# Peptides against a protein of PDB entry 3JWR, part 168

Target 1, 323 residues: chain A of PDB entry 3JWR
Amino acid sequence: TRELQSLAAAVVPSAQTLKITDFSFSDFELSDLETALCTIRMFTDLNLVQNFQMKHEVLCRWILSVKKNYRKNVAYHNWRHAFNTAQCMFAALKAGKIQNKLTDLEILALLIAALSHDLDHRGVNNSYIQRSEHPLAQLYCHSIMEHHHFDQCLMILNSPGNQILSGLSIEEYKTTLKIIKQAILATDLALYIKRRGEFFELIRKNQFNLEDPHQKELFLAMLMTACDLSAITKPWPIQQRIAELVATEFFDQGDRERKELNIEPTDLMNREKKNKIPSMQVGFIDAICLQLYEALTHVSEDCFPLLDGCRKNRQKWQALAEQ
Target 2, 298 residues: chain A of PDB entry 3JWR as posed
Amino acid sequence: TRELQSLAAAVVPSAQTLKITDFSFSDFELSDLETALCTIRMFTDLNLVQNFQMKHEVLCRWILSVKKNYRKNVAYHNWRHAFNTAQCMFAALKAGKIQNKLTDLEILALLIAALSHDLDHRGVNNSYIQRSEHPLAQLYCHSIMEHHHFDQCLMILNSPGNQILSGLSIEEYKTTLKIIKQAILATDLALYIKRRGEFFELIRKNQFNLEDPHQKELFLAMLMTACDLSAITKPWPIQQRIAELVATEFWEQGDQVGFIDFVCTQLYEALTHVSEDCFPLLDGCRKNRQKWQALAEQ

## One batch from the design tools (peptide; made by RFdiffusion4, then SolubleMPNN)

Design b2_p12_7_s2 (from b2_p12_7, 5 letters changed)
Fold by OpenDDE base, seed 1:
Structure b2_p12_7_s2 (fold): chain B 323 residues (1-323), chain A 12 residues (1-12)
Amino acid sequence: as target 1 above (323 residues)
Amino acid sequence: SELLDLLDELAP
């Protein structure tokens, strides 16, 4: 395609030029082509292209295929969300120095997972999918959408000309797919809530050990969630704009719940309760975000900008909730 | 109540 030719022939700017190592990164000013160039740079600077012998054209095609399999009519859970999740992963690996704690296969899997974790998202949560009796709800009992996202990820990875994992051994391939699956499934916030207590307790007791396979898996899950939620850590103008996208998508779901399911939406998804957004954001930060970024900062102190950003945004949301 | 509603939506 013309898009593939343009991407494959383009000079890829440095990570410094693209600012993709910054935790404060914003994609708002970037074209779709520039987001793809950033993605190539992430793979290159993590040595994934070299270590796993990726062909440049195959990587370009894969990136464009991933981007194409996000819906354009979804306000938040689109390519830009996946791209920002991957950028936060890249920043956490590089600037946050988590790269030094992980294997090349784990890094490969996390980057693929971050880009793929919301593939074909429909702008509705698992609860809506269940209540609407969608065919996906018959296939999976739990983490319905995350299973679908992984299935889409696997489909793309196996598609002709998109096989970025073709340079791996059979064992490396199996390991990578296992980690990708675990990482995508970990983005279900229900699973995060279920598992986070174990992680926080290990950190609190100073018993956290990345050499333990179970603790490694737990850490990768927490890191995925930290990147997925990273909008909450962004500079305030960026955070506000992303929060509006999230609210738009949630209100669209609430409107559909009224119309299609004949139910009253929750306050979070109720368009008439926009005035509760600031207080709900404070609640979200306190219940879900703060402890995660605190624990992550304990694993790597260079991740502190995520925690600091989250704390600053809590203060901003609290000030709005008091008005 | 808002926090509980949020938790119910995030973790059903």
Scores: peptide ipSAE 0.032, ipTM 0.760, DockQ to the pose 0.160
Fold by OpenDDE base, seed 4:
Structure b2_p12_7_s2 (fold): chain B 323 residues (1-323), chain A 12 residues (1-12)
Amino acid sequence: as target 1 above (323 residues)
Amino acid sequence: SELLDLLDELAP
């Protein structure tokens, strides 16, 4: 395609020029081509292209295929969300120095997972999919969308000309796919809530050990969630804009719940409860986000900007809730 | 509690 030719021929700017190592990164000013260039830079600077012998054209095609399999009519869970999740992963690996704690296969898997974790997202949560009796709810009992996202990821990885994992051995390939699956499934917040207590307790007791395979898996899950939720850590103007996108998508679901399911939406998805957004954001930060970024900062102190951003945004949301 | 409701809302 013309898009592939343009991407494959383009000079890829440095990570410094693209600012993709910054936790404060914003994609708002970037074109779709520039987001693809940033993605190439992430793979390159993580040594994934070299270590796994990725062909440049294949990587370009894969990136464009991933981008194409996000819906444009979804307000938040689109390519830009996936791209920002991957950028936060890249920043956590580089600036947060988590790269030094992980294997190349784990890094490869996490970056692929971050880019792929919401593939073909429909702008509705698993509860809606289940309650609407969608065909996907017949295929999967739990983490319905996350299983679908992984299936889409696998489909793309196996598509002709998109096989970025072709340089891996059979064992490396299996390991990578396992980690990708676990990482995508970890973005189910219900799973996060179930598992986070174990992670926090290990940190609290100073018993956390990345050499333990179970604890490694747990950490990768927590890291995925931390990147997926990283909008809450962004500078306030960026946070506000992303919160508007999230609210738009949730209100669209709530409107569909009223119309299609004849149910009253929850306050989070109720357009009439827009005035509760600031207090709900404070509640979300306190219930879900703060402890995660605190724990991540205990694993790597260089991840502190995520925690600091989350705390600053909590203060901003609290101030709005008091108005 | 509003928190439990929020968690239920955030739970996919």
Scores: peptide ipSAE 0.032, ipTM 0.755, DockQ to the pose 0.181
Fold by OpenDDE base, seed 2:
Structure b2_p12_7_s2 (fold): chain B 323 residues (1-323), chain A 12 residues (1-12)
Amino acid sequence: as target 1 above (323 residues)
Amino acid sequence: SELLDLLDELAP
């Protein structure tokens, strides 16, 4: 395609030029091509291209395929969300020094998972999928969408000309796919809520050990969630804009709940309750986000900008909630 | 509460 030709022929700017190492990164000003260039840079600077012998054209095609399999009519859970998740992962790995704690296969898996974790997202949550009796709800009992996202990820990885993992041994390939699956499934916030207590307790007790395979898996899950939720850490102007996208998508679901399911949506998804957004954001930060970024910062102090951003945004939302 | 509603959406 013309898009592939343009991407494959383009000079990929440095991570410094692209600012993709910054936790404060914004994609708002970037074209789709530039987001793809950023993604190439992430793979390159993490040594994934070299270590796993990725062909440049294959990587370019894969990136474009991933991007294509996000819906354009979904306000938040689109390519830009996945891209920002991956960028946060890259920043956490590089600037946050997490790269030094992980294997190359884990890094490979996390980056692929971050880009893929919401593939074909429909702008509705698992609860809606279940209540609407969607065919996907018959295939999966729990984490319905996350299973679907992984299936889409696997489909793309196995598609002709998209096989970025072809340089891996059989064992490396199996390991990578296992980690990708676990990482994508871990983006179900229900699973995060279920598992985070173990992580926080290990941190609190100073018993956290990445050499333990179970704790490693737990950490990768927490890191995925931290990147997935990283919009909450962004500078306030960026945070506000992203919150509007989230609200738009949630309100679209709420409108569908009224129309299709004949139910009143929760406040989170109720268009008539926009005035509740600031207080809900405070609640979300307190209940979900703060402890995660605190714990992550205990694993690596260089991740502090995520925690600091989250705290600053809590203050901003609290101030709005008091008006 | 708003928080409870949020948690209901985020957790099973």
Scores: peptide ipSAE 0.031, ipTM 0.753, DockQ to the pose 0.157
Fold by OpenDDE base, seed 3:
Parts: structure tokens; sequence; C-alpha cells
Structure b2_p12_7_s2 (fold): chain B 323 residues (1-323), chain A 12 residues (1-12)
């Protein structure tokens, strides 16, 4: 395609020029081509291209295939969300110095997972999929969408000309796919809520050890969630704009719940409850986000900008809730 | 649903 030719021939700017190591990064000003260039830079600067002998054209095709398999009619869970998740992962690995704590296979898996974690997202949550009796709800009992996202990821990785993992041994390939699957499934917030207590307790007791395989898996899951939710850490103007996209998608679901399921949506999904957004954001930060970024900062102090951003946005949302 | 339920519980 012309898009592939343009991407493959383009000079890839440095990570410094692209500002992709910054936790404050915003994609709002970037074209689709620039997001793809940023993605190439992430793979290159993490040494993944060299270490796993990726062909440049194959990587370019894979990136464009991943981007193509996000829906344009979804307000938030689109290519830009996946790209921002991957950028936060890259920033956490580089600026947050998490790279030094992980294997090359884990880094490879996390970056692929971050880009792929919401593939073919339909702009509705697992609860809607279950209640609507969607065909996907018959295939999977739990984490329905996350299983679908992984299936889409696997389909792309196995598609002709998209096989970025062809340089791996059979064992490395199996290990990578296992980690990708676990990382994508970890983006189910229900799973996060279930597992986070173990992570926080290990941190609190100073018993956290990344050399333990179970604790490593737990950490990778928490890191995925931290990157997936990273919009809450962004500078306030960016946070507000992303919150509007999230609200738009949630209200679209609520409108469908009323029309298709004849149910009253929850306050989060209810367009008539727009005035509750600030208080709901405070609740979300307190219940879900703060402890995670505190724990992540304990693992690596260089991740503090994520925690600081989350705290600052809590204060901003609280001030709006008091109005 | 657990997140939604949690958020509903946390809404003042």
Amino acid sequence: as target 1 above (323 residues)
Amino acid sequence: SELLDLLDELAP
C-alpha cells in the first residue's frame, strides 16, 4: 500500500525529538504516520529490532495492521489509546528504568501487548457484551473482550508479511505469546482488583522480589494496568480531553443500554449524570489508581511522575466536584 | 461490572 511505502521509506526521528520518553507525552498533535514512526522508534530503542532480527518492512506492516484493526467509530478505545498505552510502557521502561529489571522477551511481549490490548474494541464493556448475549459471551465466561483482543493479536502476528516474531526460537515464541496473553488479560480491571492486594502487600512488607516467577508475572500485570490507565497521570489539559473521550464512549454505551436492553445505565454510563464526572473521577483515582502508582514508584522511584500526575489530577477533579 | 459497581459505590 502507499501507506506502507511511505512508512517504510520515512526517516525515523530520535526518541528525544519525538518526546516518547516523556511521561507527559501527548499524541493529539501527531498524524497517524507520526504515531507509526514513534512505534518503530520504541521497538528500535528497546533493541527489539536488533535482538530478534526484525525486518523493517515486516515491522512497518505489522504496525499498520494493528492500527487498522482498531475501530474508528469508537471514541476512546481506538488506535490512539493503544498507542498511548505503548508510549507509557516505553517511558516506564526507559525513563522509569524498568527496562533494567526485565528480560528482552518480557519487554518484547509488553510492547506488543500494549499496542494490541484493545484490538477490535467495540466501545462497550464486558458487562454489556454479557447482557446483550453477544456471540463472544458464548466463547468466554470471563474477560470476554480481553480474550478477543488476544485472539486478534495472534491473528495479526500469524498473518503473511506481519510475522515480527519469525526470528524467535520455538521456545522464545511460546514464552512471548504466554506473556502477551497474560498482559492483555491483565487489562481487565476486574482481574486487577482481584490481584492488586497481593502486589500491594508484597510492597508494604518489603518482600517484593522480581526474581520470583510469580511475583514477576504479578508485576507485569500491574505494569500493564498502570500504562493502560496512564491517561489519569497526564498534565491536566490532556487529562480533561481524554476524560471527555472516555465519557463520550461510556455515554454511547449507556444510550445503547437504554435503547437495546431497556435498562437504566449506571451513573458512569448515564449522559444525564454528566455533572457527576468530577466526583466519579475522584472516586476512580482513590479506588483504582493512587495505590497502583504508589506501588510502582516503590519498585522504581523514576516512575514518580506518574504518581505526581495522578495526585495533581485528583486535586483538579476534587476542585470541580466542589463547584 | 466490578469497576462500575465500585465507581457507583464511591460516588458521593
Scores: peptide ipSAE 0.028, ipTM 0.733, DockQ to the pose 0.241

Design b2_p12_7_s3 (from b2_p12_7, 8 letters changed)
Fold by OpenDDE base, seed 4:
Structure b2_p12_7_s3 (fold): chain B 323 residues (1-323), chain A 12 residues (1-12)
Amino acid sequence: as target 1 above (323 residues)
Amino acid sequence: MDLLKLLEELAP
């Protein structure tokens, strides 16, 4: 395609020029081509292209395929969300120095997972999919969308000309796919809530050890969640804009719940409860985000900007809730 | 704010 030719022929700017190592990064000013260039840079600077002998054209095609399999009519869970998740992963790996704690296969898997974790997202949560009796709800009992996202990821990885993992051994390939699956499934907040207590307790007791395979898996899950939720850490103007996108998508779901399911939406998804957004954001930060970024900062102090951003945004949301 | 309700709203 013309898009592939343009991407494959383009000079890829440095990570410094693209600012993709910054936790404060914003994609708002970037074209789709520039987001693809940033993605190439992430793979290159993580040594994934070299270590796994990726062909440039194949990587370009894969990136464009991933981007294409996000819906354009979804307000938040689109390519830009996936791209921002991957950028946060890249920043956490580089600037946050987590790269040195992980294997190349784990890094490869996390980056693929971050880009792929919401593939074909429909702008509705698992609860809506279940209640609407969607065909996907017949395929999967739990984490319905996350299983679908992984299936889409696998489909793309196996598509002709998109096989960025072709340089891996059979065992490396299996390992990578396992980690990708676990990482994508970890973005189900219900799973995060179930598992986070174990992670926080390990940190609290100073018993956290990345050499333990179970603890490694747990950490990768927490890191995925930290990147997926990283919008809450962004500078306030960026945070506000992303919160508006989230609210738009949630209100669209709530409107559909009311019309299609005859259900009164929860306050989070109720357009009539827009005035509760600031207080709900404070509650979300306190219930879900703060302790995660605190724990991540204990694993790597260089991740502190995520925690600091989260704390700053809590203050901003609290101030709005008091108005 | 009911924390349990919030968690239920945040859960997929």
Scores: peptide ipSAE 0.031, ipTM 0.759, DockQ to the pose 0.167
Fold by OpenDDE base, seed 5:
Structure b2_p12_7_s3 (fold): chain B 323 residues (1-323), chain A 12 residues (1-12)
Amino acid sequence: as target 1 above (323 residues)
Amino acid sequence: MDLLKLLEELAP
């Protein structure tokens, strides 16, 4: 395609030029081509292209295929969300110095997972999928959408000309797919809530050890969630704009819940409750975000900008909630 | 906990 030719022929700017190591990064000013260039740079600077012998054209095609399999009519859970999740992962690995704590296969899997974790998202949550009796709800009992996202990820990875993992051994391939699946499934917030207590307790007791395979898996799950929620850590102008996209998508779901399911939406998804957004954001930060970024900062102090950003945005939302 | 219940807890 013309898009593939343009991407494959383009000079890829440095990570410094692209600012993709910054926790404060914004994609708002970037074209789709520039987001793809940033993605190539992430793979390159994590040594994934070299270590796994990725062909440049295959990587370009894969990135474009991933981007194409996000819906354009979804306000928040689109390519830009996946791209921002991957950028936060890249920043956490590089600037947050988590790269040195992980294997190359774990890094490869996390980056693929971050880019793929919401593939074909429909702008509705698992509860809506269940309540609407969608065909996917018959296939999966829990983490319905996350299973679908992984299936889409696997489909792309196995598609002709998209096989970025062709340089891996059979064992490396199996390991990578296992980690990708676990990482995508970990983005279900219900699973995060279920598992986070173990992680926080290990940190609190100073018993956290990444050499333990179970604790490693737990950490990768927490890291995925931290990147997926990283919009809450962004500079306030960026945070507000992303919060508007999230609210738009949630209100669209609430409108569909009224129309299609004949139910009253929760306050979070109720357009008539827009005035509660600031207080709900404070509640979200306190209930979900703060402890996660505190714990992540305990694993690597260089992740502090995520915690600091979250705290600053809490203050901003609190000030709006008091008005 | 399902995602709906989580969202309800976040938005009381």
Scores: peptide ipSAE 0.031, ipTM 0.746, DockQ to the pose 0.406
Fold by OpenDDE base, seed 3:
Structure b2_p12_7_s3 (fold): chain B 323 residues (1-323), chain A 12 residues (1-12)
Amino acid sequence: as target 1 above (323 residues)
Amino acid sequence: MDLLKLLEELAP
C-alpha cells in the first residue's frame, strides 16, 4: 500500500526528538504516520528489532495492521488510546528504568500487548456486551472484550507479512504469547481490583520480589493497568481533553443502553449527569489510581511523574467538583 | 479497559 511504502521509507526520528520518553507526552498534534514512526522507535530503542531479528517492512506492516484494526467511530478506545498506552509503557521502561528489571521477552510482550490490548474495541464495556446478548458473550463468560482483543492480536501476528515474531524460537514464541495474553487480560479492571490487594500488600510489607515468577506476573499485570490508565497522570490540559473523549464514549454507550436495552444508564454513562464528571473522576482516582501509582513508584522511584501527575489532577478535579 | 465497569464499582 502507499501508506506502507511511505512508512517503510521514512526516516525514523530519535526518541528524544519524538519526546516518547516523556511521561507528559501528548499525541494530539501527531499524524497517523508520526504515531507509526514513534512505534517503530519504541521497538528499536528497546532493542527488540535487533534481538528478535525483525524485518523493517514486516514491523511497518504489523503496526499499520494493528492501527487498521482499531475502529475510527469509537471516541476513546481507538488507535490513539493504544498508542498512548504503548508510549507510557515505553516511558516507564526507559525513563522509569523498569527495562532493567524485565527480560527481553517480557518487554516484547508488553509492548505488543499495549498496542493490541483494545483491538476492535466497540466503544462499549463488558456489561453492555453481556446484557445485549452479543455473540462474544457466548464465547467468554469473563473478560469478554479482553479475550476478543487477544484473539485479534493473535490473528494479526499470524497474518501473512505481519509475523514480527518469526525470528523467535518455538519456546520464546510460546512464552511471548502467554505474556501477551496475560497482559491483555489484565486490562480488565475487574481483574485489577481482584489482584491489586496482593500486590499492595507485598509492597507494604517490603516483600516484593521480581525474581518470584508469580510476583513477576502480578507486576506485569499492574504495569499494564498503570499504562492503560495513564491518561489520568497527564498534564491537566491533556487530562481534560482525554476525559472529554472518555465521557463521549460513555455517553454514547448510555444512549445505546436507553435505546437498545430500554435501561437507565449509570451516572457515568448518563449524558444528563455531565456535571458529576469531576466528582466521579475524584472517586476514580481515589479508588483505583493513587495506590497503583504509589506502588509502582515504590518498585521504581523514576516512575514518580505518574504519581505526581495523578495527584495534581485529583486536586484539579476536586476543585471543579466543589464549584 | 472496562473503565465503565470500574466506575460502576466505584459508584456508592
Scores: peptide ipSAE 0.033, ipTM 0.767, DockQ to the pose 0.196
Fold by OpenDDE base, seed 2:
Structure b2_p12_7_s3 (fold): chain B 323 residues (1-323), chain A 12 residues (1-12)
Amino acid sequence: as target 1 above (323 residues)
Amino acid sequence: MDLLKLLEELAP
């Protein structure tokens, strides 16, 4: 395609030029081509292209295929969300110095997972999929969408000309796919809530050890969630705009819940309760985000900008909730 | 991100 030719021939700017190492990064000013260039830079600077002998054209095609398999009519859970998740992962690995704590296969898997974790997202949550008796709800009992996202990820990775993992041994390939699956499934916040207590307790007791395979898996899950939620850490103008996208998508679901399911939506999904957004954001930060970024910062102090951003945005949302 | 399920679980 013309898009592939343009991407493959383009000079990829440095991570410094692209600011993709910054936790404060915004994609708002970037074209789709520039987001793809950023993604190439992430793979390159993480040594993934070199270590796994990725062909540049194959990587370009894969990135474009991933981007294409996000829906354009979904307000938040689109390519830009996946791209921002991956950028936060890159920043956490580089600026947050987490790269030094992980294997190359884990890094490869996390980056692929971050880009792929919401593939073919429909702008509705697992509860809606279940209640609407969607065919996907018959395939999966739990984490319905996350299973679907992984299936889409696997489909793309196996598609002709998209096989970015072709340079891996059979064992490396199996390991990578296992980690990708675990990482994508970990983006189900229900699983996060279930598992986070173990992580926080290990941190609190100073018993956290990345050399333990179980604790490593737990950490990768927490890191995925931290990147997935990273919009809450962004500078206030960016945070506000992203919150508007989230609200738009949730209200669209709520409107569908009323129309298609004849149910009253929850406050989060209810367009009529938009005035509760600030207080709901405070609640979300307190219940979900703060402890995660505190724990992550304990693992790597260089991740502090995520925690600091989250704290600053809590204050901003609280001030709006008091008006 | 199923924030709704989260909020439902966080609702006292």
Scores: peptide ipSAE 0.032, ipTM 0.762, DockQ to the pose 0.184

